# Designs tried in a protein design run: peptides against a protein of PDB entry 5H65. Part 150

Target 1, 294 residues: chain A of PDB entry 5H65
Amino acid sequence: QYLERTPLCAILKQKAPQQYRIRAKLRSYKPRRLFQSVKLHCPKCHLLQEVPHEGDLDIIFQDGATKTPDVKLQNTSLYDSKIWTTKNQKGRKVAVHFVKNNGILPLSNECLLLIEGGTLSEICKLSNKFNSVIPVRSGHEDLELLDLSAPFLIQGTIHHYGCKQCSSLRSIQNLNSLVDKTSWIPSSVAEALGIVPLQYVFVMTFTLDDGTGVLEAYLMDSDKFFQIPASEVLMDDDLQKSVDMIMDMFCPPGIKIDAYPWLECFIKSYNVTNGTDNQICYQIFDTTVAEDVI

## One batch from the design tools (peptide; made by RFdiffusion4, then SolubleMPNN)

Design b2_p18_4_s3 (from b2_p18_4, 5 letters changed)
Fold by OpenDDE base, seed 3:
Structure b2_p18_4_s3 (fold): chain B 294 residues (1-294), chain A 18 residues (1-18)
Amino acid sequence: as target 1 above (294 residues)
Amino acid sequence: LYNTDEEPYVPENVQPLE
């Protein structure tokens, strides 16, 4: 909907909640490091959490690799299983289960692999080759997702995470409910396995100044603001550079604010109560910088 | 992954996505 532009000085005097169209300069922003701005958001419980570090994943997969695959769970109607023994002294066993479509192995680019006992490095290699990988473990009666602290699905360089709080995990055989066992749509996989998928989001605080006033507004956005998916940015250097370029354009280092470009955006105000303290906060919405630069 | 051991940015009072 159309909103008239409102100066920040007027906004700062008004009660919440309201929506505004503004024209302001980005005086500053936080966090300064892009990786710190990328979070995982649950659409159900609305919790924000950090994207797991590589080291965290290493630990999870290393722990998983200490478990021996259950031979009784191999080679079902859903998947064909292959077992490898590593050449190290302990002889670590790795199981790869190739999910079939109607009893037939699909093409490699359409194949979902269930990996049991793989390291992060091995999983990443397989995901690059076969596109879709789920880390699993042997449960009591079926294969199960390894750990929601790790990706439930890896597709190429994209790690899909689930909410530990909101998910009610189901066993791997529930993938049988999927009619199409070739595309492996993350949302469909999540639904089949009882996972509430987390959303990658950019979370930042913008300090906006239009010369009449200054306010802080939060940015929480998945793919609209930068026209870059938050889900891909951490794994793509070019996308990271693009975001950095955009931020540098709006807030160039070593230059006075008078020379900054104007940013047009929509912000909403809302009330926040912390005990006896009432605060009005602001958040950017429905804004794309590529279209809103003046 | 490009995460560091730096203290994470934890915003307060951010509203969920619509």
Scores: peptide ipSAE 0.375, ipTM 0.843, DockQ to the pose 0.815
Fold by OpenDDE base, seed 4:
Structure b2_p18_4_s3 (fold): chain B 294 residues (1-294), chain A 18 residues (1-18)
Amino acid sequence: as target 1 above (294 residues)
Amino acid sequence: LYNTDEEPYVPENVQPLE
């Protein structure tokens, strides 16, 4: 894609839709908090939603932990089941189902665990050890995904979410359709379970100024702009620091805009109708921030 | 995971990923 650089003053006068290459300074950006910029996006219905907080997940898993695993659903051809009773006052039962590959239990690093009745803490511990966990509950005839408000798959520190609106959940036995029961590719798991997986995205509003004009452009990006996956940033302090450093570099606090570095990026314009009002909006696309070009 | 009481940032009119 070849585009000549266009000054913002010229862009502001043009009709949408169009694509531009620009060189501008990042005067300001929103939101200021990184965690507020990380969203979940549905590729089907295009809704944006918040990433669930730990408190939200705690509630969901706590509620799930009040349910007793159904003995009839244990030890199927798909998985071997182990049951633990907690030593706490409630005597909570936790079921861990180890998914088999062709009737054989895989190694820990290749094994998918189905967890029934686990707390968030327990699930996280198991995900770190086995690297693939699905929170489940006992359904009428089969295990089922616990709740789409929680991750449908946890791999290490990565939480995979599904769209409540677009998903039509299927029972756990549908994992039998997967040929490879060792890698546990999130998209394959989602497909087997009737889940439309959500995408982690950075969503920000950039105020761009090149000295000729000022415009606001949205950033919606999964892993290209920062070269950091939005799916990992919330769980990795180093990645968070990296994003913060990048933003501070382009928009340093306490420094005059004249000293700001130049940002080169692509933006697209498009028309938006809100009632009787028509406006042109801008969004960054196909852009990678590189320190070497600043 | 973050647990904050801050109001979420809700952008309007952002286009989906291509």
Scores: peptide ipSAE 0.371, ipTM 0.843, DockQ to the pose 0.869
Fold by OpenDDE base, seed 5:
Structure b2_p18_4_s3 (fold): chain B 294 residues (1-294), chain A 18 residues (1-18)
Amino acid sequence: as target 1 above (294 residues)
Amino acid sequence: LYNTDEEPYVPENVQPLE
């Protein structure tokens, strides 16, 4: 899609909706802290949610750990179960269910673990070793997903979340519908369990200035703008540093704006109604900045 | 993961992903 470059002063005079190519300096941006910009987005209801804090997850898993695993739900055709009793915490029971592929236990790196009664720390340790983990609880007739406020799937350091509003949860035995029980693709797991997976996104507000005018544009992007996945950035210090470096390059602290580099990007305008007031908003789209840096 | 008790950034009128 070819668009001619348009100065901001001209854009500010035009009606929405329209698409523009611009060249501007990043005068400022919000939020200043990277972790505040990472959100969860539902592709169906479009709700933006905060990524749960570690403290929130601790509470959820602690609550789950107060429940005793149901012996009747152990060792099915789908999974083999092992039970541990902690030495402390009143002898807490932890169940780990190893999902089988066609009745056979797969290799550890391909094995899905269903964890019942584990703490966040214990779950994270297991996910690092076995890659794929689902926190579960004992239901009436089957194992069930523990809580959509927690990840429905943990793969290494990646936490996959589901939308509470759009999901209609199904029991764990529905994983039987998956032909391949080794790769554990998040979307496939979600589909089997009736989960609408949430998407990690960067959400920021850019103040752009090209010397002719100033406008604010939103950034909402999953992995294109920085060429860094929003799903991975919170758990990887190197990725965080990379994003910070990019932002510091475009908006260096203690330097005058005249010395800022030019940012080339696409923005779209759209109408927004706020009560009786109509306003035009702008959002960045189809833009990659990493190509200019790398 | 840096967690702070700061108020979350809440954008207004942002459009969903295309």
Scores: peptide ipSAE 0.375, ipTM 0.843, DockQ to the pose 0.785
Fold by OpenDDE base, seed 1:
Structure b2_p18_4_s3 (fold): chain B 294 residues (1-294), chain A 18 residues (1-18)
Amino acid sequence: as target 1 above (294 residues)
Amino acid sequence: LYNTDEEPYVPENVQPLE
């Protein structure tokens, strides 16, 4: 959409909602730490939540590891099961279920593993080797997803999460509905299991200054603004560095704002109710930052 | 994955993804 550039001083005087094209300097931004800007967003209920930390996942999987796999649920038409007993004092049992495609075990790189009783470390090791892993537990009649507070699917280093509020979990045997049991597309897996997938998003607050005025605008974006997926940034040092470089370019530390590059972007205004008071907020949309800042 | 003791950044009044 084509819009004429509007100075911030003019925008600040106008009622919402409206859309603007602006040219401004990034005076400052929050949060300063990249990992704090990465959130999970539900496309259905619009809830924002934190990405679980390793410590959070450790707790979940440790709890899961206290549960003994049900022997009756092993070796079905859908999967072949292998059981390990740990040598530690607890002697916990770990079950790995290898999902079959039409009764045949796929190649390791195409095989979905269902892990029951595994630790985070064990799960991560297996996900790196077999690509696709679902942490599960023994239900009453079937295997079930372990916990929506943990990833429902781990593919390599990518953790896929589901919305607790919007998901209606179905048992693992519902994976039978998938025609292709080799690609393990996250959305397909989610659909089969009754999961509403969460979206990784960058969430930031930009303080923008064009010399005529100053306003704060939110950034909420999954992969457009930085041309970097929020879903991958936490697990990729190079991507993190790239985002940091972009932010440092627009808002270099130790330099006066007069020397900052100009940022061109689209912002939208909208009304927010704060008690009895109405406030106008702004959010960046449909914007991609250029590699070369002019 | 990050493991930090820092308080989460919690924005208010952010519009959902379109």
Scores: peptide ipSAE 0.375, ipTM 0.843, DockQ to the pose 0.855

Design b2_p18_4_s4 (from b2_p18_4, 7 letters changed)
Fold by OpenDDE base, seed 3:
Structure b2_p18_4_s4 (fold): chain B 294 residues (1-294), chain A 18 residues (1-18)
Amino acid sequence: as target 1 above (294 residues)
Amino acid sequence: LYNTDEEPYVPQNVKPLE
């Protein structure tokens, strides 16, 4: 719907909820560091979570690597298994299970690997080669996901996470329900395994100023605002640079706000109750950075 | 991946409208 432009001073006087079109300058924003703005969001329970750091993943996979693969779970109709013993003193065992499509091993670029006992480094190497990797462990009767604190699926440099709160995990054999065992669509994998996938989102607070008033607007967006996927930005230097350039354009350092570009965006107001305090908050929606913002 | 000891940003007094 078409919305007329409303000055911030008028918006600040109105009750929520309402939708507005505004023209304002980005006085400031938080967080300043891009990595702090990227979160994981559950579409079901709406919890925001931090993206696990490499160190966190190292711990999880190191712990997983202490477990010995169960030989009884190797070489099923779903997958062929190979076992390696590391050359270290402990002789760590790593199992790689190659998922078959109708009993046939697919091409490497279409093959899903289930990795048991791998380190983060090993998993990353395999994901780069085979595209799709699931970290697993030996369950009682079947392979199971290793840990939802780690990615349930790694595709190249993309880590797919699931919600611990909302997921009801099913065993690996449930991948049999997938008709196509070559594309390994994350949503399909998640559905088969009972995972509620988390969505990467940019989470920022914008302080907007149009000269009539100042308000803070919340941004939670996956890929529309910057036209850059939040799911890819942490692993791509060029995308990071692009986001930084955009933010620098909106809020150039060392320059007075008078020289900042005017931004047109949509915001919606909503009520937030915190104990006895009622507050009106604002969220940016249906807004994309234009190429000609200046 | 970013490795930082910095505290994560948590928006204060803001709840997403969904």
Scores: peptide ipSAE 0.041, ipTM 0.604, DockQ to the pose 0.647
Fold by OpenDDE base, seed 1:
Structure b2_p18_4_s4 (fold): chain B 294 residues (1-294), chain A 18 residues (1-18)
Amino acid sequence: as target 1 above (294 residues)
Amino acid sequence: LYNTDEEPYVPQNVKPLE
């Protein structure tokens, strides 16, 4: 939509909610480290959470690896199972279940693996080889998703997470409802398993200055602002470099703000309650970096 | 920067990240 440009000094005097078009310089931004700006967002309950670190995942999978696969749940119509016993002192059992399509085992690049008792390292190795992996555990009557604190689906280097609050987990046999058991679309897998997928988002605070005033604007965006998916940036050095270059262009280090580029963007004001006080906050919306910058 | 015509998300109690 079209909006007239409004100076920040005028915006700062107005009540929320309102939408504005502004022309301002990016004086500063937070967080400065890109990895800190990547969050998981639930589209249903709007929960924001951190992307789990490898250390967090290690703990979850280590705990899962202490559980012995139930022999009764192996080799169903849905999957063929193979069991390994580790040679380490723990002698843990690892089960890998190969999901079949209409009773036939797909090619490795199209096959979904259900892994039970695997470590993060083992899971990552399998995901690189077989593309799609779900960490699972033996439930009472069926295999179940291991833990929503870990990815419900790993595809290559991409970790897909679900919302603990909004998800109502269903057993693995619900994957039978999928007509195509080769593509393993994350949303389809999530739906079958009763998972509300979390979305990767960039979360940043921009301090904007147009010479008439200064305000902080919040940015929450998955793939439109930078034209880079937040879901991929953590695992791709080139994408990280691109984002860093963009931010350095807007807010170059060691240079005075007078030399910064002018940015045009949309911001929306909204009310936030802080105890008894009402605060007006601002969010960047409907804005993307121009192609000549990327 | 230019407009993309997407519906904005308006979170409650959003504060700057440190």
Scores: peptide ipSAE 0.021, ipTM 0.544, DockQ to the pose 0.063; fails the geometry check
Fold by OpenDDE base, seed 4:
Structure b2_p18_4_s4 (fold): chain B 294 residues (1-294), chain A 18 residues (1-18)
Amino acid sequence: as target 1 above (294 residues)
Amino acid sequence: LYNTDEEPYVPQNVKPLE
C-alpha cells in the first residue's frame, strides 16, 4: 500500500479509522521489561493473557503428578506406554506414552510423547530429547490434556498454549485423525484436540514524537516488528539481548531525544469506547525494524 | 521461562484491532 508521510500534528486532528505513514522518534516505551511485553493472544476471542511463569507450571504439574496413571488406558493402538516409579518417598508413577505412526514407533526426533505425572523438569528434559511432548492425564475413557493453563504441546523450548475460553477439548484418541504423526504441527494438534491455539505477541506502547506532535501507538506483533518470534524470546537469551539492543538503539538511555534515530512506521487509528468515554487510539502495523537509521 | 514477582503490564484504554 502507498501512503504519504503525515505529520503527527495532522493525525491528531483527524477522525478514526485511518491509516498513516509516519516518521517519528521513539520518546519512550512501555513496558520497559521485555518479559512484561510478551503476552498470549487468542485469535478468536481476542483476549490477552499472561504467559505462565515457571512457578505456575510447577504447581500444575505437581498437582498432575499426584494422580496415578490408569492402567486401562495404557498401550493402545495409538501409543505404547512405559511406566516409571520414582525412588522418592512418595513413589510417584510417571507414564510416558509414545505415539505411533501407522502402528510403528517413530524415531525419537519425530516421536510425540504423552507424559502423565511428570514434573516440569522431567517434561522439559523429554521435550529436549524428543522435541514433542503433550502433558496429559487419565480421563474416564481416554487420556486427556492435563490443563490448558499449561502448554498443550512442548516442542524443544517452545511452549504452545490454548485458549480456555474458546477451546472445547477432545480426548487424545482424536490424534488418530492426523495423517502425519511425525511432524506434529502445533495447529494440527490443536485442531485434533479441539484447542484454539494462543499466539505469542509483543505488546508495547510506544510514545512517538516527530517534533510536531506526540502520540501513543500500540504494538501487538508476533514476529514481524523485531524479526524475532515472540514465541521463542522468553527461552532464548540471545533473542532477548537482540530485542534489548533494538530498543536501546531506538531509545538510548542517558541520551537526549535530539540524538534519537528517526523511525518510519505505519500506524492506524481506531475508536475505543470505555464506558462513556470515547477516544481515538493508534496501533502500529505492517512495520519491521530496519537496521539503517532513516 | 521467566519466574518473576513483578506485576504484568496491562495496556489501558487500548483494544487490539481485529
Scores: peptide ipSAE 0.039, ipTM 0.602, DockQ to the pose 0.696
Fold by OpenDDE base, seed 2:
Structure b2_p18_4_s4 (fold): chain B 294 residues (1-294), chain A 18 residues (1-18)
Amino acid sequence: as target 1 above (294 residues)
Amino acid sequence: LYNTDEEPYVPQNVKPLE
């Protein structure tokens, strides 16, 4: 869409909702730390939540590891099962279920593993060697997803999470509905298991100033604004540096705002109710950093 | 914050920053 440029002073006087094209400087932004800006967002219920910390996951998997795999659920038409007993004093049982494609074990790079009783470390090690890993537990009649507080799918270093509110979990045998049991597309896995996948998003508040006025605009974006996936940034130092560089370019440290670059972007206004207070808020939309900046 | 007009969204179409 085409919008004419509107000065912030004019925008600040107008009722919501409206869309605007603006030219402004980024006076400041929050949070300052990139890691704090990365959230999980449900596209259905719009809940925002924090990305689980390693410590949180460790607890979940430790708890899961206290449960013994049910022998009755091993070696189905869907998967072949291997059981390991740890050498530690507890003799913990770990089950790895190798999902078959048409009754045949696929190559390691195409194989989905279902892990039961594994620690975070063990799961991560396996996810680095195999295409995909799902943490599972023994249910009453089938394997079940372990916990939506943990990833429902791990692919390399990427953790895929599901929405607790919107998901209606189905048993692992529902993976049989997938025609392609080699690529293990996260969305397909989620659909089969009744999971509404969460999206990694950058969540930031930009303070924009065009010399006529100042307003705060909310940024919630997965991969368009920075042209960097929020899903990958936490695990990639180079991507982190890139985002930091972009933000430093927009809001250079140690210099006055007069020297800041002008940014052209789209913002939309919307009404927010906070208790008895009505407020107009602004959100950045349909905006990407110029390619020459990246 | 609850948006009374529209739920927050992730942009689908992007426009370049100039």
Scores: peptide ipSAE 0.026, ipTM 0.568, DockQ to the pose 0.043

Design b2_p18_5_s1 (from b2_p18_5, 7 letters changed)
Fold by OpenDDE base, seed 4:
Structure b2_p18_5_s1 (fold): chain B 294 residues (1-294), chain A 18 residues (1-18)
Amino acid sequence: as target 1 above (294 residues)
Amino acid sequence: MLLDPSQVSYSDEERFFL
């Protein structure tokens, strides 16, 4: 869609909803710390959630590790099971279920592991070796997903989360519905297990100034704005540095705003009602920042 | 999806990630 550039002073006078193309300087932004900007978004209920940190996950997996794997649920047509007893004083049992593809165990790089009773550390070790990991527990008649407060699927360094509100969990045997039991596409796994997957998003508030006016606009974006996936940034130091570098480029510390580069972006206005208060909000859309900004 | 300002919070809680 073609949009002419509109000065912020003109935008601020108009009713919502509308779309604009703007050219402005990033006077400031919130949050300043990257980890504060990365959130989980439900595409169904639209709830924003914080990404669980290691401490949260430790608690969940520690609790799960107090449960003993049910022997009756081991070695099904779907998976082969191996059980370990830890050498610690508690003698904790850990079950690893290797999901088969048409009755055959795939190679490690294609294998899905179901982990029962594992600690976060153990799960991470396994996820580094194998393609995919699902934390599970013994249910009444089948293995079940451990907890939607933890990842339902771990692939390398990527943690896939599901919406507690919107998901209607199904047992692990529903993975049988997947034709391809090697790629383990997160959306397919989620569908099979009745999970509504959450989307990683950057959530930021930009204060934009074009010299005619000042406007706050939200950024809610998964991978387009920075050309960096929000799903990967928290686990990758280089990606974090890249985002920081981009933000420092647009809003450099210790220098005057006159020296800031111009940011060209699209924003949309919309009405928001909060109780009795009506306000117009602005959100950036369809915008990618480039390193070479004029 | 348009962001509801009421859902926007930037917690100062320290977070560590794997």
Scores: peptide ipSAE 0.430, ipTM 0.841, DockQ to the pose 0.753
Fold by OpenDDE base, seed 3:
Structure b2_p18_5_s1 (fold): chain B 294 residues (1-294), chain A 18 residues (1-18)
Amino acid sequence: as target 1 above (294 residues)
Amino acid sequence: MLLDPSQVSYSDEERFFL
């Protein structure tokens, strides 16, 4: 539906909820660092979470590596298992389970590895080589996902996370329900394992100024606003540079706002209650800026 | 989904991602 452009001064006087088309300058934005804007969002419970950093993952995998793989869970119809003992004084055992498709090992680029007892470094090395990796542990009767605080699936450099609150984890043998055991689509893996996948999102606060008024609008977007996936940006320097360039274009450092370009976007207003206080918030929607930058 | 302001926080800690 066509929306006429509305000045911010008029918007600020109206009750929520409403949708608007605006033309404004990006006076400022938060956060200033890209890594601070990337979060994980649950589509079910709507909780926002921070993306775990390397240090967090190191701890989880180190803890997992203290557990010995259960020999009884090795070599099933679903996977072939290989065990390595590290040459260190402790003789840490690492199990790699190669998931089979109809009893046949797929090509390396189509192979899913289940890793038990691996360090973050080892897991990353394997994910780069075999594309798909799931960190697992020995459960009572089957392999289980190691920890939802860590990725449930690593594909190359992409870490897929699940919601702890909304997920009802199922054992690894539930991967048998997948007809195609070569593509390892994250959503399909998640469904099979009872995981509610988290979505990478950019979360930012824009201060918008059109000369008639100033308002703050939230950006919560996965891949439309920048035409860059939030899921990939943290692992790709070129994508990071692209986002930085876009933000610098709209909010150039060291110059006055009068010289800033105009941003055309859609915003929606909505009511938020915080205790006894009612406020109107604004959120950007259905807006792509990348097409205007190229 | 509409963002609840109470959930909007930006960590000042630098995070390194693999």
Scores: peptide ipSAE 0.422, ipTM 0.838, DockQ to the pose 0.746; fails the geometry check
Fold by OpenDDE base, seed 2:
Order: structure tokens, then C-alpha cells, then sequence
Structure b2_p18_5_s1 (fold): chain B 294 residues (1-294), chain A 18 residues (1-18)
């Protein structure tokens, strides 16, 4: 929708909800560290979660590795199983289940592995060599997803997470419902397993100033604003640098705000109740920053 | 989708990613 530019001073006087087009300077923003801004968002329940770090995952997979794969669940029509015992003193059992496509083992670049009893390191090594990895455990009747606190799907360096609140997990055999057992599209895998996939989002608070007024607006965006996917940024140093560069461009350190570039964006106002207090909040939407800023 | 201000928090804890 086309909107004419509205000065912030006028916006600040209006009731919510409304949509505005603004031209303002980014006086400041938070958080300053990129890793603090990347979160997981459920599109269904709208819960925000922190992205698990390596330490979190290590604990989960260590716990999973204490369980022995159930021999009865090996080698089904869906997958072929390979079991080995680690050389450590505990003799840990690890199972890798290779998901078949039409009864045939796919090439490595199209193969989904189900990993049972693997450590984080082992899982990551496998995900780097194969198309996709799902951490699993032995259930009563079938393999099951290990833990929604860990990725339900790892593709290279990309971790796909599911919402604990909204997901109703189904057993691994439900992957049989997928016609395409080669591409392993995350959304399709999630659907088959009863997972509501979480979305990586940038969550930031912008302080915007157009000279007529100042307001705070939230940024909650997956890939539009920076033209960089939040899902990839944590694993890519170049993308991180790009985001940092963009933020530095709009809010350059050591320079007066008068010299800041103008940011053109859309914001929406909305009402929020915080206890007994009613507040108007603002959120950026449908905005892509240009490489060249006017 | 609109961001709930109550969910806006920025942890200072350093996170390491694979």
C-alpha cells in the first residue's frame, strides 16, 4: 500500500493501530552485538526463544548418547542402519540410519541420516558430508526425534528448530509420507514429523529520530530488512560483517546524528497492555534497506 | 505478527555457534 511520509511528531499523537511511512535517522539501536539479536520465533504461538549455543547442544547430545540404540528398530523399509561401538572406555553405541528413496540409498548429497547416540561433534561431521541429519532416539515402536531443544534437522551448518509448545511430534516412520526423499525440505520434514518450525529472526529496537520527534520501533525480521537471512548469519562471518556494516552505515560511531543517513521505512503502531498500563508500540514492516542510502 | 515487548530481552551472555 502506498503511504505518504508522516513526521514522527504526528505519529506520536495518534492512536493505534495505524501504518506509516517514515523517513528518520537511526539514532541508536539495541542490541549492539549481532548474536544478541538473532532469535527463534514461532509463527504460531509467537514465542521468542534464544538460539541454542554449542554448549546447550553438547549437553543434549551427551545425554542422548547415554542411550543404547534399540536393535528392533534397525533396518526398516525406510532406512538402512549402521551400528558401531566407539573406541572409548564406555563403548558407546552409535547408530546411523540411512533413509532410502524408493528402497534405494541415495547419493550422499541427497541422503538423510538419522543419528542415534551421536555426540555433537559426530553429528556435525556427518552433516558436513551428507545432505541432512536428524538427531533421533529409540522410542517404543519407532525412532523418534531426540529433543526439540536440539535441531530437528541439520543441513550443513544450518540448524532447524521446532517449537516445543506447538509441535505434536510424530514418529520417524511418518517420513514415509514424503514423496520427495531427496531434497529434504525443512518445512516438509517438519510437517511429516508434526513439528512447527521456528523461524530465525532479527530482533532489534531502533530509536528513530526525524528531527520532529523520537520513537522506538522494533525490528523483527527474518530476511527482508538486511536482505540477509537470519538463519544463515550466525554461521557466516561474511554475512555477519555485512550486517554490522549496514548498522554502522545507518548509525556510524563517533559521528553526530546530523550526518547520519536517512532511513526510509514502514512502521505500524499497535496497542500493548503491560499490567495496568496501555502502551503504543511500533514495529518496522515491509522494509528493505538499500545498499545506497540517501 | 507483532512483537510483544515483554519478550524483548537481550542477553549479555556470549553464545558460541558451530
Amino acid sequence: as target 1 above (294 residues)
Amino acid sequence: MLLDPSQVSYSDEERFFL
Scores: peptide ipSAE 0.430, ipTM 0.839, DockQ to the pose 0.723
Fold by OpenDDE base, seed 5:
Structure b2_p18_5_s1 (fold): chain B 294 residues (1-294), chain A 18 residues (1-18)
Amino acid sequence: as target 1 above (294 residues)
Amino acid sequence: MLLDPSQVSYSDEERFFL
């Protein structure tokens, strides 16, 4: 829809909710560090969560590695199992279960591995060789997902997380419901296992100034604003540099705001109640900045 | 979806990813 450009001073006087087209300078933004802006968002309960860091994952996988794989759950119609005993760490046992497609082991790039008792380092090594990995544990009657605080699926360098609040976990044998056991689409895996997948999003606060007024607007976006997926940026140095370059272009350090480029974007206003206080908030939507940079 | 300001927090802790 066509929206006329509205000055910020006029917007600041209006009631919410409304949509606006604006042209403003990015006076400042938060957070300053890119890794602080990447969050996990649940599409059902709308909870924002922090992306677990390496230290958090290490603890989860170390705890999982204290449990011995159940021999009774090895080598089913769904998967073939191989066991390794580590030379160090008191002879820790690691089980790798290779998921079969119609009773046949697929090619390595199409194979899903279920890993039981592995460390983060070992799991990452396997995910680099085999495109799809699920961390699991021995349940009472079947293999189960290890922990929703860790990725339910690792594909290369991409970690897929699930919502603890909204998920109702099902056992690994439910992967049998997948007709195609080669592509391992994250949403299909999540559905089979009763997982509500979380979405990676950029969360930032922009201070916008057009010379008539100043307002703060939130950015919550997965892949449109920067034309860079939030799901990939934490694991890719080149993507991180690209985002940093974009932010430095709009908000260059060491120069006056008069020399900043103009940012054209859409913002929507909305009402937020915080206790007894009513606040109008603003959020950027349907805006791509990469078209002017690429 | 509209962002709830109460959920907006930026951790000062450095995070390392593999």
Scores: peptide ipSAE 0.428, ipTM 0.839, DockQ to the pose 0.759

